# Peptides against a protein of PDB entry 7SID, part 7

Target 1, 151 residues: chain A of PDB entry 7SID
Amino acid sequence: LHMYLMLLKELPGEEYPLPMEDVLELLKPLSNVCSLYRRDQDVCKTILNHVLHVVKNLGQSNMDSENTRDAQGQFLTVIGAFWHLTKERKYIFSVRMALVNCLKTLLEADPYSKWAILNVMGKDFPVNEVFTQFLADNHHQVRMLAAESIN

## One batch from the design tools (peptide; made by RFdiffusion4, then SolubleMPNN)

Design b1_p8_8_s3 (from b1_p8_8, 5 letters changed)
Fold by OpenDDE base, seed 3:
Structure b1_p8_8_s3 (fold): chain B 151 residues (1-151), chain A 8 residues (1-8)
Amino acid sequence: as target 1 above (151 residues)
Amino acid sequence: MDFTSLAF
């Protein structure tokens, strides 16, 4: 886990995006890691904070390539799972804060949710619609973060 | 459903 999280953290910034094939390799174990540690709030928060670099890389890639579609699909599945568990009130506010930051970064890359769509239990949820739900979060800091991100 | 079923 530690080594994997370090790899995610050390991803190049927007100035030097990774090739999409490398992004795919990094995403391969992500769903398993998230599943194993889904009950550990601190690990979940850390994962969500580190995958922000993945979102930035996805937004700067060739959106017409098969690898891009695969990477987007794998990533959105994980975000959808975190959102679903959030709806079930499984996560404390600090994890929800990290999720809001992920959703914000997705909207920066895809403001109109052309590809940023969460498929949860066979239903499609555009990220822009999902994001607005956090404006009514029970925790004041989550609401504030969501509100400032819209401006 | 659990996380694993959602993630795969």
Scores: peptide ipSAE 0.029, ipTM 0.678, DockQ to the pose 0.354
Fold by OpenDDE base, seed 2:
Structure b1_p8_8_s3 (fold): chain B 151 residues (1-151), chain A 8 residues (1-8)
Amino acid sequence: as target 1 above (151 residues)
Amino acid sequence: MDFTSLAF
C-alpha cells in the first residue's frame, strides 16, 4: 500500500502528463486497493487525494483514443463506488471532502460531464449532477468546499 | 474483487 500511494503521489503534474498507457497501468490495482481498505477512512482519504493527479492526466489526454476511454472508465468506476458508499453514510467528512475535490477536478476537465459519468448500480449519474448533492451535505465544511468550487 | 461490487 505504501509504495502504491507513494507512486500515486509522485505522478507528474500537468506540465508533463503521463502517457495513457502508464495511466492505465496505475489504475489496474486501484480498484483492489480501494476494496481492501474501504473501511480505513484515512487510507481512503489519502487515496482520493492522490488520484487527483490521475484526473488531471485524464483531462489532458486525447478523448477519442481507446486507452483514454478505458482509463476513464476504470477511474470513474472507483469514484462511483466511493460516491455510493458516501450515500450509504460509510465515510466521515474528511473522506467526503477528498471526494468533492476529485469531483471538482473532474468538472474542471469535463464541465458538461460528457465523459465524466458515474455508473452505479446500472444507472448513469453525470458528475455535474452528483457534485451538486454535496451542497446539501450534513457537514458544514463539505458544503462550503462544494459551494466554493462551483464559481 | 471489483470495488463497485463490494460497495453493494
Scores: peptide ipSAE 0.028, ipTM 0.680, DockQ to the pose 0.591
Fold by OpenDDE base, seed 1:
Structure b1_p8_8_s3 (fold): chain B 151 residues (1-151), chain A 8 residues (1-8)
Amino acid sequence: as target 1 above (151 residues)
Amino acid sequence: MDFTSLAF
């Protein structure tokens, strides 16, 4: 886990994007890691913070690439699962804040949610619509973070 | 529970 998290943390940003094939390889174990540690709030927070680099890479890639679509799909599945568990009140505010940051980064890459759509339980939820729900979060810091991102 | 199964 530690090595994997370090790899995610050390991913280059927008200035030096990784090849999408490499991004895809990094995403392969992500869902399993998240599943194993879904009940550990600190690990979940750390994962969400580190995958921000992945979002940045996804936003800089060619949308017409098959690898890009696959990478986006795998990533969005993970984010969708975190959002679902958030709705089930499984996560404390600090994890939700990390999730909001991920959603914010997705919106920066795709402001109109053309590809940033969460499929949860067979239903599609555009990230821009998902994001607005955090404006009504029961924790003030989460609401504030969401509000700051809208401006 | 599979994490991805929560999304599908």
Scores: peptide ipSAE 0.030, ipTM 0.685, DockQ to the pose 0.794
Fold by OpenDDE base, seed 4:
Structure b1_p8_8_s3 (fold): chain B 151 residues (1-151), chain A 8 residues (1-8)
Amino acid sequence: as target 1 above (151 residues)
Amino acid sequence: MDFTSLAF
């Protein structure tokens, strides 16, 4: 897990994005890793923090590429699952804060949610709409983070 | 079973 998370963390930024094929390969085990540690709050928080770097790579690629769509889909599936479990009150505030950061980064890459759409149980939820829900989070720090992210 | 399947 540690080495995998380090790989996610060390992904290059916007200046030198990885080939989407490489990003896709890196994302392949992500769902399984999340499944394995879905009940570990600290691991979930760490995963969400490290996958922030993936979003930047996804936003820099050719939107018409099949690999891009696949990578986006795999990533959004994970984010959607975290959001779903958040709604089920499975995650503490620190995990929700990490999720807000992911959503913020998605909005930076796709402000109009052209591709940043969470498909949860067959329903589509644009990230810009999902994000607003955290402005009303029951934890003060989550609300503050969400509010600060709009500035 | 993937993460989505576990979450839903």
Scores: peptide ipSAE 0.029, ipTM 0.678, DockQ to the pose 0.634

Design b1_p8_8_s4 (from b1_p8_8, 4 letters changed)
Fold by OpenDDE base, seed 4:
Structure b1_p8_8_s4 (fold): chain B 151 residues (1-151), chain A 8 residues (1-8)
Amino acid sequence: as target 1 above (151 residues)
Amino acid sequence: MSFTDLAF
């Protein structure tokens, strides 16, 4: 887990994006890792913090590429799962804060949610609509983070 | 891995 998280953390930024094929390969185990540790709050928080770098790579790629769509799909599945479990009150505020940061980064890459759509249980939820829900989070710090992210 | 497998 540690080594995998380090790989996610050390992904290059917008200046030198990885080939989408490499991003896709890196994302392949992500769902399994998240599923395995879905009940560990600290691990979930760490995962969400580190996958922020993936979003930046996804936003720089050619949208018409099959690999891009696959990578986006795999990533959004994970984010959708975290959001779903958040709605089920499975995560503490610190995990929700990390999720808000992911959603913020997604909105920066795709402000109009052209591709940033969470498919949860067969229903589509644009990230821009999902994000607004955290403005009403029951924890003050989550609300503040969400509000600050709009500025 | 399906969403269901991940979430549940």
Scores: peptide ipSAE 0.025, ipTM 0.666, DockQ to the pose 0.332
Fold by OpenDDE base, seed 2:
Structure b1_p8_8_s4 (fold): chain B 151 residues (1-151), chain A 8 residues (1-8)
Amino acid sequence: as target 1 above (151 residues)
Amino acid sequence: MSFTDLAF
């Protein structure tokens, strides 16, 4: 886990985006890691914070490539699962804040949710619509973070 | 089992 988290953290910034093939390789274990640690709030928060780098890479890639679509799909599946568990009230506010940051970054890359669509239980949820739900979060800090992000 | 599978 530690090595994987370090790898996520040390991803190149926007100035030097990773090749999509490398992004795909990075995403392969992500679902399994999330599954193993889904009950650890701190680990979940850390994962969500670190995958922000992946979102940035996805947003700058050629959207028409097969690898890009595959990477987007794999990533969105994970985010969708986090969102689902959030709706089931499985996560504390700090994890939800990290998720909001991920959703914000997705919206920065895809403001109209052309590709940023969460498929949860066979239903599609555009990220822009998902994001607005956090404006009504039970925790004040989560609501504030969401509100600040829509400007 | 995938993370998504565990979530549902």
Scores: peptide ipSAE 0.025, ipTM 0.672, DockQ to the pose 0.605
Fold by OpenDDE base, seed 5:
Structure b1_p8_8_s4 (fold): chain B 151 residues (1-151), chain A 8 residues (1-8)
Amino acid sequence: as target 1 above (151 residues)
Amino acid sequence: MSFTDLAF
């Protein structure tokens, strides 16, 4: 786990985007790691914070490539699962804040939710619609973070 | 099991 999290953390920034093939390889174990540690709030928060680097790479890539679509699909599946568990009140506010940051970064890359769509239980949810739900979050800091992202 | 399988 620690080695994987370190790898996610040390991903190159916007100045040197990773090849999409490498991004795809990094995403392969992500769903399994999330499944194993889904009940650990600190690990979930750390994962969501580190995958922000992946979101930035996904938004800058060639949208027409097969590898890009596969990477987007794998990533959105994980985000969809986190959102589902959030609706079930399984995550504390700090994890929800990290999720809001991921959703914000997705909207920066895809403002009209052309590809940023969460498929949960066979239903499609555009990220822009999902994001607005956090404006009514029970925790003040989550609402504030969501509100700041719209302006 | 995938993360989605555990979440749903």
Scores: peptide ipSAE 0.026, ipTM 0.675, DockQ to the pose 0.592
Fold by OpenDDE base, seed 1:
Structure b1_p8_8_s4 (fold): chain B 151 residues (1-151), chain A 8 residues (1-8)
Amino acid sequence: as target 1 above (151 residues)
Amino acid sequence: MSFTDLAF
């Protein structure tokens, strides 16, 4: 886990994007890692914070690439699962804060949610619509973070 | 239950 998280953390940002093939390889174990640690709030927070680099890479890629679509799909599946568990009140505010940051980064890459759509329980939820729900979060800091991102 | 199963 530690090594994997370090790899995610050390991913180059927008200045030096990784090849999408490499991004895809890094995403392969992500769902399993999240599943194993889904009940550990600190690990979940750390994962969400580190995958921000992945979002940045996804936003800089050619949308017509098959690898890009696959990478986006795998990533969105993970984010969708975190959002679903958030709705089930499984996560404390600090994890939700990290999730909001991920959603914010997705919106920066795709403001109109053309590709940033979460499929949860067979239903599609555009990230822009998902994001607005955090404006009504029961924790003040989460609401504030969401509000700051809209301006 | 897998993480994906929770989402789908």
Scores: peptide ipSAE 0.027, ipTM 0.672, DockQ to the pose 0.769

## One batch from the design tools (peptide; made by RFdiffusion4, then SolubleMPNN)

Design b1_p9_1_s1 (from b1_p9_1, 4 letters changed)
Fold by OpenDDE base, seed 3:
Structure b1_p9_1_s1 (fold): chain B 151 residues (1-151), chain A 9 residues (1-9)
Amino acid sequence: as target 1 above (151 residues)
Amino acid sequence: MLPESLLLQ
């Protein structure tokens, strides 16, 4: 886990995006890692903070390739799962903060949720609609972070 | 699918 998280942390930012093939390779084990540690709040927060780099890379990529669609699908599946578990009140505010940051970055890349759509239990939820729900979060810091992202 | 298994999708 620590080695994998270290790799995610060391990813280049938006200024120097990774090739989509590299992004896809990093995403392959992600769902399994998240599933294994889904009950560990600290690990979940760390994962969400590190995958911000993945979101930045996805936003700068050509959306026409099969690899891009595959990477988007794998990433959105993970985000959708974290969002669903958040709705089930499984995560503390610090994890929700990290999730909001991921959603914010997705909206910067796709403000109208043309491709950023979460499929959870067979239903589609555009990220722009999902994001607005955090404006009503029960923790003030989460609401503030969400509000800052709208301007 | 149960919520606990969503991350395996």
Scores: peptide ipSAE 0.033, ipTM 0.685, DockQ to the pose 0.197
Fold by OpenDDE base, seed 4:
Structure b1_p9_1_s1 (fold): chain B 151 residues (1-151), chain A 9 residues (1-9)
Amino acid sequence: as target 1 above (151 residues)
Amino acid sequence: MLPESLLLQ
């Protein structure tokens, strides 16, 4: 886990995007790692913080590439799962804050929600609509972070 | 790709 998280953290920003093949290789274990540690709040927070780099890379990729669509799909599946569990009140505020940062970065990468759509339990949820829900989060710090993120 | 349902179980 530690090595994997370090690899995610060390991803270059949008200025120097990785080849999509490398991004895919890094995403392959992600769903399994998230599933395994979904009940560990600290690990979930760390994962969400580190996958910010993945979003930045995806935003700079060729949208017409099959590999890009695959990477986007894998990533959105994970984010959708975290959001779903958030709706089920499974995550503490610090994890929700990390998720808000991911959603913010997704919207920065895809402002028009061309691909930033969460499919959860067979239903589609545009990230912009998902994001606005955190403006009404029960925890004041989450609300503040969400509000600051749109300014 | 791991389905969302498998991630949530």
Scores: peptide ipSAE 0.035, ipTM 0.683, DockQ to the pose 0.543
Fold by OpenDDE base, seed 5:
Structure b1_p9_1_s1 (fold): chain B 151 residues (1-151), chain A 9 residues (1-9)
Amino acid sequence: as target 1 above (151 residues)
Amino acid sequence: MLPESLLLQ
């Protein structure tokens, strides 16, 4: 786990995007890692913070590439799961903060949710609609983060 | 791709 988290943390920033093939390889184990540690708040927060680099890379890539669509699917599956568990009140505010930052970055890349759509239990949820729900979050810092992201 | 259901169980 620690080695994997280190790899996620050391991803190049927005100025130097990774080849999509490299992003895809890094995303392959992500769902399994999240599943194993879904009850560990600290690990979940760390993962969500580190995958911000992945979101930035996905937003700058060629949308017509098969590898891009595959990487987007891998990423959105994980985000959808975290969102669903958030609706079930399984995550503390710091994890929800990290999730909102991921959703914010997705909306910056895809404001109209053309590809940023969460599929959870066979239903599609556009990220722009999902994001507005955090404006009514129980924790004031989460509401504030969501509000400043749309202003 | 692992389905989201594996994360939700």
Scores: peptide ipSAE 0.035, ipTM 0.681, DockQ to the pose 0.528
Fold by OpenDDE base, seed 1:
Structure b1_p9_1_s1 (fold): chain B 151 residues (1-151), chain A 9 residues (1-9)
Amino acid sequence: as target 1 above (151 residues)
Amino acid sequence: MLPESLLLQ
């Protein structure tokens, strides 16, 4: 886990985007790692903070390639799972804040949720609609973080 | 609780 998280943390991000092939390699173990540690709040927060680099890379990529769509799909599956568990009140505010940051970054890349759509339990949820729900989060800091994107 | 399969899609 530590080594994997280190790799995610060291991604250049938006300034120096990686080849999509490299992004895909980094995403391959992500869902499994998230699943294994889904009950650990600190690990989940760390994962969500580190995958911000992946979102930034995806936002700078050519969205027309098959590899880009594959990377988007794998990433969105993970984000969708975290969001679903958030709806089930499984995560503390600090994890939700990290998730909001991921969603904000997605919206910066795709403001109208053309590709940023979460599929959870067989249903599609556009990220822009998902994001607005955090404006009504029970924790004031989460609401404030979400509100920053609309001001 | 979220099914393990959802995270592993």
Scores: peptide ipSAE 0.032, ipTM 0.684, DockQ to the pose 0.156

Design b1_p9_1_s2 (from b1_p9_1, 3 letters changed)
Fold by OpenDDE base, seed 4:
Structure b1_p9_1_s2 (fold): chain B 151 residues (1-151), chain A 9 residues (1-9)
Amino acid sequence: as target 1 above (151 residues)
Amino acid sequence: SLPESLLLK
């Protein structure tokens, strides 16, 4: 886990995007890792913080590529799962804050949710609509982070 | 990758 998280953390940002093939290789274990540690709040927080780099990298990729669509799909599946479990009140505020940062980064890359759509239990939820829900989060720090993200 | 349904189990 530590090595994998380090690889995610060291992903270059939007200035130097990785080849999509490399991004895909890094995303392949992600769903398994998230599933395995879904009940560990600290690990989930760490994962969400590190996958910010993946979002930044995906935003700079060629959207016409099949590999890009594949990478986006794999990533959005994971984010959708975290969001769903958040709706089920499974995550503490610190994990939700990390999720908000991921959603913010997604919106920066795709402001109109052209591809940033969470499919959860067969239903589609555009990230821009999902994000607004955190403005009404039960925890004040989450609300503040969401509000600050708009500025 | 695991389907969303598997992640939620």
Scores: peptide ipSAE 0.049, ipTM 0.733, DockQ to the pose 0.495
Fold by OpenDDE base, seed 3:
Structure b1_p9_1_s2 (fold): chain B 151 residues (1-151), chain A 9 residues (1-9)
Amino acid sequence: as target 1 above (151 residues)
Amino acid sequence: SLPESLLLK
């Protein structure tokens, strides 16, 4: 786990995007890692903070390639799972804040949620609609972060 | 579990 997290931490920012092939290689084990540590709040927060780099890379890539669509699908599956568990009140505020940051970055890349759509339990949830729900989060810092992100 | 299924789909 630590080796994988270190790799995610050292990813270049949006100024220097990774090749899509590298993004795919990083995403392949992600769902398994998230599943294994889904009950560990600190690990989940760390993962969500590090995958911000993945979102930035996806936002700058050509959306017409099969590899891009594959990467988007794998990433959105993970975000959808964290969203689902958030709705079930399984995560503390610091994890929810990290999730909001991911959603914010997705909306910067896709403001109208044309491809940024979470599929959870067979239903589609556009990220822009999901994001607005955090304006009513029970924790004041989460609400403030969400409100700051849309202005 | 349900969460695992979501992450692994």
Scores: peptide ipSAE 0.049, ipTM 0.736, DockQ to the pose 0.172
Fold by OpenDDE base, seed 5:
Structure b1_p9_1_s2 (fold): chain B 151 residues (1-151), chain A 9 residues (1-9)
Amino acid sequence: as target 1 above (151 residues)
Amino acid sequence: SLPESLLLK
């Protein structure tokens, strides 16, 4: 786990995007790691913070490539799972803060949620609609972060 | 990658 988290942390920022093939390789174990540690708040927070680099890379990629669509699908599956567990009150505010940052980055790349759509339990949830719900989050810092992101 | 349903179990 720690080696994988280190790799995520060492990803280049938005200034130097990775080739999509490299992004795919990094995403392959992600769903397994998230599933295994879904009940660990600290690990979930760390994962969400580190995958911000992946989100930025996906947002700048050519969406017409097969590899981009594959990477996007794998990533959105993970985000959808975190979103669903958030709705069931499984995560503390710090994890929700990290999730909001991921959603914010997705909206910056796709403001109208053309491809940024979470599929949870067979239903589609556009990220712009999902994001709006955080304006009514129980924790004041989460509400503030969400409000700052849209202003 | 695992299906979303497996992450929710």
Scores: peptide ipSAE 0.049, ipTM 0.735, DockQ to the pose 0.495
Fold by OpenDDE base, seed 1:
Structure b1_p9_1_s2 (fold): chain B 151 residues (1-151), chain A 9 residues (1-9)
Amino acid sequence: as target 1 above (151 residues)
Amino acid sequence: SLPESLLLK
């Protein structure tokens, strides 16, 4: 886990995007890692903070390529799972903060949720609609972060 | 899917 997380942390940001092939390789184990550590708040927070770089890379890519769509799908599945568990009140505010940052980055890349759509339990949830729910989060810091993202 | 995996594991 630590080695994998270190690799995610060292990813270049928006200014220096990675080849999509590298992004795909990094995404492959992500779903399994998230599942294994879903009950560990600190690990979940760390994962969400590190995958922020992946979101930035996806936002800089050509949306027309098959590899881009594949990467988007894999990433959105993970984000959807975290959001679903958040709705079930499984995560503390610090994890939700990290999730909001991921959603914010997605909205910056896709403000109208053309491709940023979470599929959870067979239903589609556009990220822009998901994001607005955090404006009513029980924790004030989460609400503030969400509000700052739209102003 | 991943959501089910997260819930079941």
Scores: peptide ipSAE 0.047, ipTM 0.734, DockQ to the pose 0.349; fails the geometry check

Design b1_p9_1_s3 (from b1_p9_1 with S4K N6L)
Fold by OpenDDE base, seed 5:
Structure b1_p9_1_s3 (fold): chain B 151 residues (1-151), chain A 9 residues (1-9)
Amino acid sequence: as target 1 above (151 residues)
Amino acid sequence: SLPKSLLLE
């Protein structure tokens, strides 16, 4: 786990995007890691913070490529799972803060949620609609972060 | 695909 998290942390920022092939390789084990540690708040927060680099890379990528669509799908599946567990009140505010940051970055790349759509239990949830719900989050810092992101 | 166990209670 620690080695994998280190790799995620060492990803280049938005200034130096990774080749999509490298992004795909990093995403392959992600769903399994999230599943194993879904009850660990610290690990979940760390994962969400580190995958911000992946979100930024996906946002700048050519969406016409097969690899980009594949990476986008794998990433959205993971985000959808975190969203689902958030709706079930499984995560503390710090994890939700990290999730909001991921959603914010997705909306910056796709403001109208043309491709930023979470599929959870066979149903589609556009990220812009999902994001709006955080304006009514129980924790004041989450509400503030959500509000600052749209203003 | 995400493991089904991630979505379970």
Scores: peptide ipSAE 0.040, ipTM 0.724, DockQ to the pose 0.317
Fold by OpenDDE base, seed 4:
Structure b1_p9_1_s3 (fold): chain B 151 residues (1-151), chain A 9 residues (1-9)
Amino acid sequence: as target 1 above (151 residues)
Amino acid sequence: SLPKSLLLE
């Protein structure tokens, strides 16, 4: 886990996008890691903080590539899972804050949710609509972070 | 829980 998280953390951002093939290789274990540690709040927070780099990298990729669509899909599935568990009140505020940062970054890359759509239990949820829900989060720090992200 | 697609097989 530690080595994997380090790799995620060291991903180049928008300045130097990785080849999509490399991004895909890094995304392959992600669902398994998230599944294994889904009940560990600290690990989930760390994962969400580190995958910010993945979002930044995906935003700079060629959207016409099949590999790009594949990578986006794999990533969005994971984010959708975290959001789903958030709706079920499974995550503390610090994890939700990390999720908000991921959603913010997604919106920076895709402001109109052209590809940033969460599919949860067979239903589609555009990230821009998902994000607004955190403006009404039960925890004040989450609301503040969401509000600050708009500014 | 997580969607079935994310569960360990």
Scores: peptide ipSAE 0.039, ipTM 0.714, DockQ to the pose 0.231
Fold by OpenDDE base, seed 2:
Structure b1_p9_1_s3 (fold): chain B 151 residues (1-151), chain A 9 residues (1-9)
Amino acid sequence: as target 1 above (151 residues)
Amino acid sequence: SLPKSLLLE
């Protein structure tokens, strides 16, 4: 886990995007790592903080390429899972804040949710609609973070 | 729990 998290931490941001092939290789084990540590709040928060770099990379890529679509799909599956567990009240506010930051970054890249769509339990949820739900979050810091991201 | 798509393979 620590070795993998170290690799995620060192991902370049929007200014220096990784080749899509490298992004795909890093995404391959991500779902398994998330599944294994889904009950560990600290690990989940760390993962969500690190995958912000992946979102930034995806936002700067050619959306028409097969590799981009594949990477988007793999990433959105993970985000959808975290959102699903959030709706089931499985995560504390600090994890939800990290998730909101991921969703914010997605909306910056895709404001109209053309590709940023979460598929959860066979149903599609556009990220812009998902994001608005955090405006009504039970924790004031989560509501504030979501509200700050709207304007 | 996580959706089936994120379960350990």
Scores: peptide ipSAE 0.041, ipTM 0.718, DockQ to the pose 0.250
Fold by OpenDDE base, seed 3:
Structure b1_p9_1_s3 (fold): chain B 151 residues (1-151), chain A 9 residues (1-9)
Amino acid sequence: as target 1 above (151 residues)
Amino acid sequence: SLPKSLLLE
């Protein structure tokens, strides 16, 4: 786990996007890692903070390639899982804040949720609609972060 | 619970 997290931490920012092939290789084990550590709040927070780099890379990629669509699908599946568990009140505020940051970055790349759609339990949830729900989060810092992201 | 796609294989 630590080796994998260190690799995610050292990813270049949006100024220097990774090749899509590298993004795919990083995403392949991610769902399993998230599943294994889903009950560990600190690990989940760390994962969400690091995948911000993945979102930035996806936002600058050509959406017409099969690899890009594959990467989008794998990433959205993970975000959808964290969203689902958030709705079930499984995560503390710091994890939810990290999730909001991911959603914010997605909306910067896709403001109208053309491709940023979470599929959870067979239902589709556009990220822009998901994001607005955090304006009513029980924790004031989460609400403030969500509100700051809109304006 | 997590979606089926995120369960360990």
Scores: peptide ipSAE 0.040, ipTM 0.716, DockQ to the pose 0.256

